# Ledger of designs, part 12: peptides against a protein of PDB entry 5EIB

Target 1, 366 residues: chain A of PDB entry 5EIB
Amino acid sequence: VDLEPGTMDSVRSGPFGQIFRPDNFVFGQSGAGNNWAKGHYTEGAELVDSVLDVVRKESESCDCLQGFQLTHSLGGGTGSGMGTLLISKIREEYPDRIMNTFSVMPSPKVSDTVVEPYNATLSVHQLVENTDETYCIDNEALYDICFRTLKLTTPTYGDLNHLVSATMSGVTTCLRFPGQLNADLRKLAVNMVPFPRLHFFMPGFAPLTSRGSQQYRALTVPELTQQMFDSKNMMAACDPRHGRYLTVAAIFRGRMSMKEVDEQMLNVQNKNSSYFVEWIPNNVKTAVCDIPPRGLKMSATFIGNSTAIQELFKRISEQFTAMFRRKAFLHWYTGEGMDEMEFTEAESNMNDLVSEYQQYQDATAD
Target 2, 366 residues: chain A of PDB entry 5EIB as posed
Amino acid sequence: VDLEPGTMDSVRSGPFGQIFRPDNFVFGQSGAGNNWAKGHYTEGAELVDSVLDVVRKESESCDCLQGFQLTHSLGGGTGSGMGTLLISKIREEYPDRIMNTFSVMPSPKVSDTVVEPYNATLSVHQLVENTDETYSIDNEALYDICFRTLKLTTPTYGDLNHLVSATMSGVTTCLRFPGQLNADLRKLAVNMVPFPRLHFFMPGFAPLTSRGSQQYRALTVPELTQQMFDSKNMMAACDPRHGRYLTVAAIFRGRMSMKEVDEQMLNVQNKNSSYFVEWIPNNVKTAVCDIPPRGLKMSATFIGNSTAIQELFKRISEQFTAMFRRKAFLHWYTGEGMDEMEFTEAESNMNDLVSEYQQYQDATAD

## One batch from the design tools (peptide; made by RFdiffusion4, then SolubleMPNN)

Design b1_p8_7_s1 (from b1_p8_7, 4 letters changed)
Fold by OpenDDE base, seed 4:
Structure b1_p8_7_s1 (fold): chain B 366 residues (1-366), chain A 8 residues (1-8)
Amino acid sequence: as target 1 above (366 residues)
Amino acid sequence: TKSYPPAY
């Protein structure tokens, strides 16, 4: 789905374009112009019913519908505005199904789009209420990984999207291969989300290695485990040491000793025990899939529900507030039928979410 | 490929 035809043409002409049904390409003509309001109330609202018709048709063809997975950006107008409209409409029609998102957070290091903080804040407001599981894929973190870890001098969207694709492949491993922990979206939610609003995940993927270091790095279970828990490996620009893990899932892929995985996972928990809440028992889950990702002998994917995610929301909120105090660019949104009150409500709800994470960070075992 | 993970 897109509000621009050119994106669909690129997907259709791509190496995997044939995997999608032609009738499932739903697109507009005008785009959203990086405006959440165009995505949510105007251009996106004109297209949403045709998308819902496809969603219904595909849902009816499912033997067992678990839920929905949306991949979208929060900095643009289509992914943010239309994406959150779709989430709302799907939630209304399928209230008992899991809503899962891969939400790409904007960063000034990656994009010069001035209104991204508005689009992101308005989107997070919707995601807090209408999703069950949100993977926070932060362009800030992706850029930093590309630059610092992968030693890419000028990271591109192609470089960032490579990390996104690896992460998405990793977190969906248990859904795609039988006999795994968290084999369905609901089991994942039950294990990862102790409180309904606190469903924003810090993903990570290992190994991440620069080309110059590939020949010198061993792919071992200890190295994968160490890298997954490194703050520099988080796909959200948060330091886990500034918060506490509520829950963690680790998905190992490849032929490895389950005993060695369990030993390393226990060791990393014990070493980092101060960064876990003590009042959630058995809050670290581990899965091992014998099937490695393409081109690797082994990998590990990390999913963290951490109170440190508030650093990401604070960053967006600070950027939002700086613009909103001046009413900068607001006329582009109000001109599409939005009220200034919706901005204030979205800011308030994001600040409430930050406060909730802080409360659970400071909570003791009593 | 330029890094790990490799391009798929």
Scores: peptide ipSAE 0.025, ipTM 0.671, DockQ to the pose 0.019
Fold by OpenDDE base, seed 2:
Structure b1_p8_7_s1 (fold): chain B 366 residues (1-366), chain A 8 residues (1-8)
Amino acid sequence: as target 1 above (366 residues)
Amino acid sequence: TKSYPPAY
């Protein structure tokens, strides 16, 4: 789905364009112009019913519909505005199904779009209410991984998108292949989401290795485990050491000893015990899948529900507040029929979410 | 050839 036809043509002409049914390409003509209001109330609202018709048809064709997976950007008008409209409409029609998102957070290091803080804040407000699981994929963190860890001098969108695709493949492993932890979307939510609003995850991937260092690196379970818990490998720009893990999932892929995985996962928890809440027992889940990613012998994918995710929301909130206090660019949104109250409500709900994470960070086992 | 985890 896109509000611009050129994006759809790029997907069709791409190496995987043939995996999608031609009838499932739904697109507009005008685009959203990086405006959430165009995506949500005007251009996106004109297209949403045609998308819902396709969603219904594909849902009816499922033997067992678990839920929905949306991949979108929160900085752009289509992914943010129309994406959250679609989430709302799908939630209304399928209230008993899991809503899962891969939400790409904007960064000034990657994009020059000045209104991204508005689009992101308005989107987070919708995601808090209408999703069950949201993977926070932060362009800030992806850029830093590409530059610092992968030693790419000038990271490209192709470089960032490769990390996204590796992570998405990692977190969906248990849904696509038989594993020890037979996870469905609902089982993941039950294990990862202790409180309904606290469903924002920081993903991570291992191994992350620069081209020059690949030949010298041993792929071992201890090294994967250690790298997976390293703050430098988090795909959200948060330091887990500034918060506490509510829940963690680790997904190992490749031929390895389950005993060794369990030993290393226990060791990393014990070593980092101060960074876990003490009042959620058995809050770390581990899965092993014998099928490695293509071109790797083994990998590990991390999913963390950490109170440190508040750092990401605080960054967006600070950028939002700096613009909104001056009403900068606000006329582009109000001109599409939005009220200033919708901005204030979205800011308030995101600040409430930050306060909730802080409350659970400070909670002790009484 | 980019040094990513191979595009699988």
Scores: peptide ipSAE 0.025, ipTM 0.619, DockQ to the pose 0.020; fails the geometry check
Fold by OpenDDE base, seed 5:
Structure b1_p8_7_s1 (fold): chain B 366 residues (1-366), chain A 8 residues (1-8)
Amino acid sequence: as target 1 above (366 residues)
Amino acid sequence: TKSYPPAY
């Protein structure tokens, strides 16, 4: 789905374009112009019913519909505005299905789109209410990984999207291969989301290796485990050491000893015990899939529900507030029928979310 | 050239 036709043409002409049904390409003509309100109330609203028709058709073809997975950006107008409209409409029609998102958070290091903080804040407001689990894939973190870890001097969207695809493949491993822990979206939510609003995950991937270092790297379970818990491997620009893990899932892929995985996972928890809440017992879950990702002997994917995710929301909120206090660019949103009150409500709800994460960070076992 | 990790 896109509000621009050129994106669909690029996908269709791409190396994997033939895997998608032609009828499932739904697109507009005008784009959202990086405006959430265009995505949500105007251009996106004109297209949403056509998308819902496809969603219904595909849902009816499912033998056992678990839920929906949306991949979108929060900085642009289409992914943010229309994406959250779709989430709302799908949630309304399928209230008993899991809503999962891969939400790409904006960063000024990656995009010069000035209104991204508005689009992100307005989107987060919708995601808090209408999603069951959201993987926060932060362009800030992706950029920093590409630059610092991968030694890419000028990270491209192709480089960032490569990390996104690696992460998405990792977190979906348990859904794609039977007999794993968290084998369905609902079980994942039950294990990962202790409080309904606190469903924003910090994903991470290992190995992350620069090309120049690939030949010198041994892939071992200890190294994967260590890197998976390293803040430098987090796909959200938060330091887990500044918060506490509510829940963690680790997904190992490749031929490895399950015993060695369990030993290393226990060791990393014990070393980092101060960064876990003590009042959620058995809050770390581990899965091992014998099938490695393509081109790797082994990998590990991390899913963290951490109170440190508030750093991401604070960053967005600070940027939002700086513009909103000046009413900068608001006329582009109000011109699409949006009220200024929706901005204040979205800001308030995101700040409440930050406060909730902080409350549970500071909570002790009574 | 694609960064590492390799594409899935």
Scores: peptide ipSAE 0.023, ipTM 0.650, DockQ to the pose 0.021
Fold by OpenDDE base, seed 3:
Structure b1_p8_7_s1 (fold): chain B 366 residues (1-366), chain A 8 residues (1-8)
Amino acid sequence: as target 1 above (366 residues)
Amino acid sequence: TKSYPPAY
């Protein structure tokens, strides 16, 4: 789905364009112009029914529909505005199905789009209410991984999107291969989301190795375990050492010893025990899939529900507040039928979410 | 510049 035709043409002409049914390409002509309100209330609202018709058709073809997975950006207008409109409409029609998102967070290091903090804040407000699971893929963190870890001097969207694709492949491993932990979206939610609003995950992928260091790095269970728990390996721009893990899932892929995985996972928990809440027993889950990702002998994917994710929301909130207090660019949103109240409600809900994470960070066992 | 997939 897009509000611009050129994206659909790029997908269709791409190496995998033929895997999608032609009738499932739904697109507009005018675009959202990086405006959430155009995505949510005008251009996106004109297109949403056509998307819902496709969603219904595909849902009816399922023997057992678990839920929906959306991949979108929060900095743009289409992914943010129309994406959250679509989430809301799907949630209304399918309230008993899991809503899962891969939500790309904006960063000034990656994009010069001035209104991204508005689009992100308005989107987060919708995601808090209408999703069950949201993987926070932060362009800030992706850029830093590309630059610092991968030693890419000038990271590109292609470099960032490769990290995204590796992460998406990792977190969906249990859904694609039978007999794994979290083999369905609902089981994942039950294991990862202790409180309904606290469903924002920091993902990570290992191995991540610079070209110059490949010859010196062993692909071992200890090295994968160490890297995926490293703060510099988080694909959300927060430091897990500044918060506490509510829940963690680790998905190992490749031929490895389950015993060695269990030992390393126990060791990393013990080493980092101060960064876990003590009042959620057995809050770390581990899965091992014998099928490695293409081109690797083994990998590990990390999913963390941590109170440190509030650092990401605080960053967005600070950027939002800096513009909103001056009413900068608001006329582009109000001109599409938005009220200024929707901005204050979205800001308030995101600040409430930050406060909730802080409350559970400070909570002790009774 | 061709984005190369980051080395795993």
Scores: peptide ipSAE 0.017, ipTM 0.599, DockQ to the pose 0.019

Design b1_p8_7_s2 (from b1_p8_7, 6 letters changed)
Fold by OpenDDE base, seed 5:
Structure b1_p8_7_s2 (fold): chain B 366 residues (1-366), chain A 8 residues (1-8)
Amino acid sequence: as target 1 above (366 residues)
Amino acid sequence: TKAFPPAY
């Protein structure tokens, strides 16, 4: 789905364009112009019914519909505005189904789009209410990984999207290969989301290796385990050491010893026990899939529900507040039928979410 | 050599 035709043409002409049904390409002509309101109330609202028709058709073709997975950006107008409209409409029609998102958070290091904090804040407000699971894929973190870890001097969207694709492949491993822990979206939510609003995950991937270091790297279970818990491997720009893990899932892929995985996972928990809440027993889950990702002997994917995710929301909120106090660019949103109250409500809800994460961070076992 | 994760 897109509000611009050119993205669809790129997908169709791409190496995987043939895997999608032609009728499942729904697109507009005008784009959202990086405006959430265009995505949500105007251009996106004109297209949403056509998307819902496709969603219904595909849902009816499912033997067992678990839920929906949306991949979108929160900085742009289409992914943010139309994406959240679509989430709302799907939630209304399928209230009993899991809503899962891969939400790409904006960063000033990646995009010069000044209104991204508005689009992100307005989107997060919708995601808090209308999603069950949200993987926070932060362009700040992706950029930093590309630059610092991968040694890419000028990270491209292709480089960032490569990390996104690896992460998505990792977190969906249990859904794609039967017989594992968190084998369905609902079971994942039950294990990962202790409180309904606290459903924002920090994903991480290992191995992350620069081109120059590949030949010198061994891939071992201890190294994967260490790296997936390293803040430098998090796809969300927050330091887990500044918060506490509510829940964790680790997905190992490749031929490895389950015993060694369990030993390393126990060791990393014990070593980092101060970074876990003590009042959620057995809050770390581990899965092992014998099938490695393409081009790797083994990998590990991390999913963390951490109170440190508030750092991401604080960053967005600070940027939002700086613009909103001046009413900068608001006329582009109000001109599409938005009220200033919607901005205030979205800001408030994001600040409440931050406060909730802080409350559970500071909570001790009584 | 492609960076890890390996570019598809």
Scores: peptide ipSAE 0.029, ipTM 0.720, DockQ to the pose 0.019
Fold by OpenDDE base, seed 3:
Structure b1_p8_7_s2 (fold): chain B 366 residues (1-366), chain A 8 residues (1-8)
Amino acid sequence: as target 1 above (366 residues)
Amino acid sequence: TKAFPPAY
């Protein structure tokens, strides 16, 4: 789905364009112009029914519908505005189904789009209420991984999107291969989400190795385990050492010893015990899939529900507040039928979410 | 140049 035809043409002409049904390409002509309100209330609202008709048709063809997975950007207008409109409408029609998102967070290091903090804040407000699981994929963190870890001097969207694709492949491993832990979206939610609003995940992928270091790096369970728990490997721009893990899932792929995985997972948990809440027993889950990702002998994918994710929301909130206090660019949103109150409500809900994460960070077993 | 997928 897009409000611009050019993205659909790029997907259709791509190496995998033929895996999608032609009728499932729903697109507009006008675009959202990086405006959440155009995505949510005008251009997106005109297109949403056509998307819902496709969603219904595909849902009816499922033998057992678990839920929905959306991939979108929170910085743009289409992914943010229309994406959250779709989430809301799908949630309304399918309240008993899991809503999962891969939500790309904006960064000033990657994009110069000045209104991204508005689009992100307005989107987070919708995601808090209408999703069950949200993977926070932060362009800030992706850029930093590309630059610092991968030693890419000038990271591109292609480099960032490769990290995203590796992560998405990792977190969906249990869904695609039977007999794994978290083999369905609901089981994942039950294991990862102790409180309904605290469903924002910090993903990570290992191995990540610079081209110059590939020859010197062994792919071992200890090295994968060490890297996926490293703060520098998080694909959300927060330091897990500044918070506490509520829950963790680790998905190993490839031929490895389950015993060695369990030993390394226990070791990393024990070494980092101060960064876990003590009042959630057995809050680390591990899965091993014998099928490695293409081109690797083994990998590990990390999913963290950490109170440190509040750093990401604080960053967005600070940027939002800096613009909103001046009413900068606000007329582009109000001109599409938005009220200024919707901005204040979205800011408030995101600040409440930050406060909730802080509350559970400071909570003891007593 | 297509960004080489980050070397795993």
Scores: peptide ipSAE 0.020, ipTM 0.659, DockQ to the pose 0.019
Fold by OpenDDE base, seed 4:
Structure b1_p8_7_s2 (fold): chain B 366 residues (1-366), chain A 8 residues (1-8)
Amino acid sequence: as target 1 above (366 residues)
Amino acid sequence: TKAFPPAY
């Protein structure tokens, strides 16, 4: 789905374009112009019914519909505005199904689009209410990984999207291969989401290795485990040491010892026990899939529900507030039928979410 | 073996 035809043509002409049905390419002509309101109330609203018709058709063809997976950007107009409209409409029609998102958070390090904080804040407001599981894929973290860890001097969207694709492949491993922990979206939610609003995940991937160091690095279970819990490997720009883990899932891939995985996972928990809440028993889950990702002998994918995710939301909120206090660019949104109250409500709900994470961070066992 | 990141 896109509000621009050119993106769809790029997908269709791509190496995997033939895996998608031609009738499942739903697109507009005008685009959203990086405006959430165009995505949500105008251009996106004109297209949403055509998308819902396809969603219904594909849902009816499922033997067992677990839920939906959306991949979108919160900085743009289409992914943010139309994406959240689509989530809302799907939630209304399928209230008992899991809504899962891969939500790409904007960063000034990656994009110069001035209105991204508005689009992100308006989107987060919708995601808090209408998703069950949201993987926070932060362009700031992706940029920092590309630059610092991968030693890419000028990270590109291609480099960032490569990390995104690896992360998405990692977190979906249990859904794609039988006999795994969290083999369905609902079991993942039950294990990862202790409180309904606190469903924003910090993903991570290992190994992350620069091209120059690949020949010198062994791939071992201890090294994967250590790197997976390193703040520098988080795909969200948060330091887990500034918060507490509510829940963690680790997904190992490749031929490895289950015993060694369990030993290393126990060791990392014990070493970092101060960064876990003590009042959620057995809050770390581990899965091992014998099938490695393409081109690696082994990998690990991290999913963290951490109160440190508030650092990401605070960053967006600070950027939002700095613009909104000046009413900068608001006329582009109000001209599409939005009220200034929707901005204030979205800011308030995101600040409430930050306060909720802080409350559970400060909570002790009774 | 695909390098991660991929060998360009």
Scores: peptide ipSAE 0.027, ipTM 0.697, DockQ to the pose 0.017
Fold by OpenDDE base, seed 2:
Structure b1_p8_7_s2 (fold): chain B 366 residues (1-366), chain A 8 residues (1-8)
Amino acid sequence: as target 1 above (366 residues)
Amino acid sequence: TKAFPPAY
């Protein structure tokens, strides 16, 4: 789905364009112009019913519909505005299905779009209410990984999207291969989401290795485990050491000893016990899949529900507040039929979410 | 078609 035809033509002509049905390409002509209101109330609203017809058709063809997975950007108008409209409409029609998102957070290091903090704040408000689990994929963290860890001098969208693809492949491993822990979206939500609003995940991937050092690196279970818990390998720009893990899932892939994985996972928890809440027993889940990702002997994917994710929301809120206090660019949204109150409500709900994460960070077992 | 070499 897109509000611009050129992006759809790029996907269709791409190396994987043939895996999608031609009838499942739904697109507009005008685009959203990086405006959430165009995505949500005007251009996106004109297209949403044709998308829902495709969603119904594909849902009816499923032997067992678990839920939906949306991949979108929160900085752009289409992914943010139309993406959240689609989430709302799908939630209304399928209230008992899991809504999962891969939500790309904007960063001034990656994009020059000045209104991204508005689009992100308005989107987070919708995601708090209408999703069951959201993977926070932060363009700032992806850029920093590409530059610092992968030693890419000028990271591209292709380099960032490669990390996103590896992470998405990792977190969906249990859904795609039989006999795994968290084998369905609902079991994942039950294990990862202790409180309904606290469903924002910090993903991570290992190994991350620069091209120049790949030939010298041994891939071992201890090294994967240590790297997976390193703050520098988190796909969200927050430091887990500034918060506490509510829940964690680790997905190992490749031929390895399950005993060695369990020993290393216990060791990393014991060494980092101060960064976990003490009042959620058995809050770390581990899965091992014998099938490695293509091109690796082994990998590990991390999913963290951490109170440190509030750093990401605070960054967006600070950028939002700096513009909104001056009403900068607000006329582009109000001109599409939005009220200024919707901005204030979205800011308030995101600040409430930050306060909720802080409350559970400060909570003790006593 | 730039083959994105898997930068792991």
Scores: peptide ipSAE 0.023, ipTM 0.649, DockQ to the pose 0.018

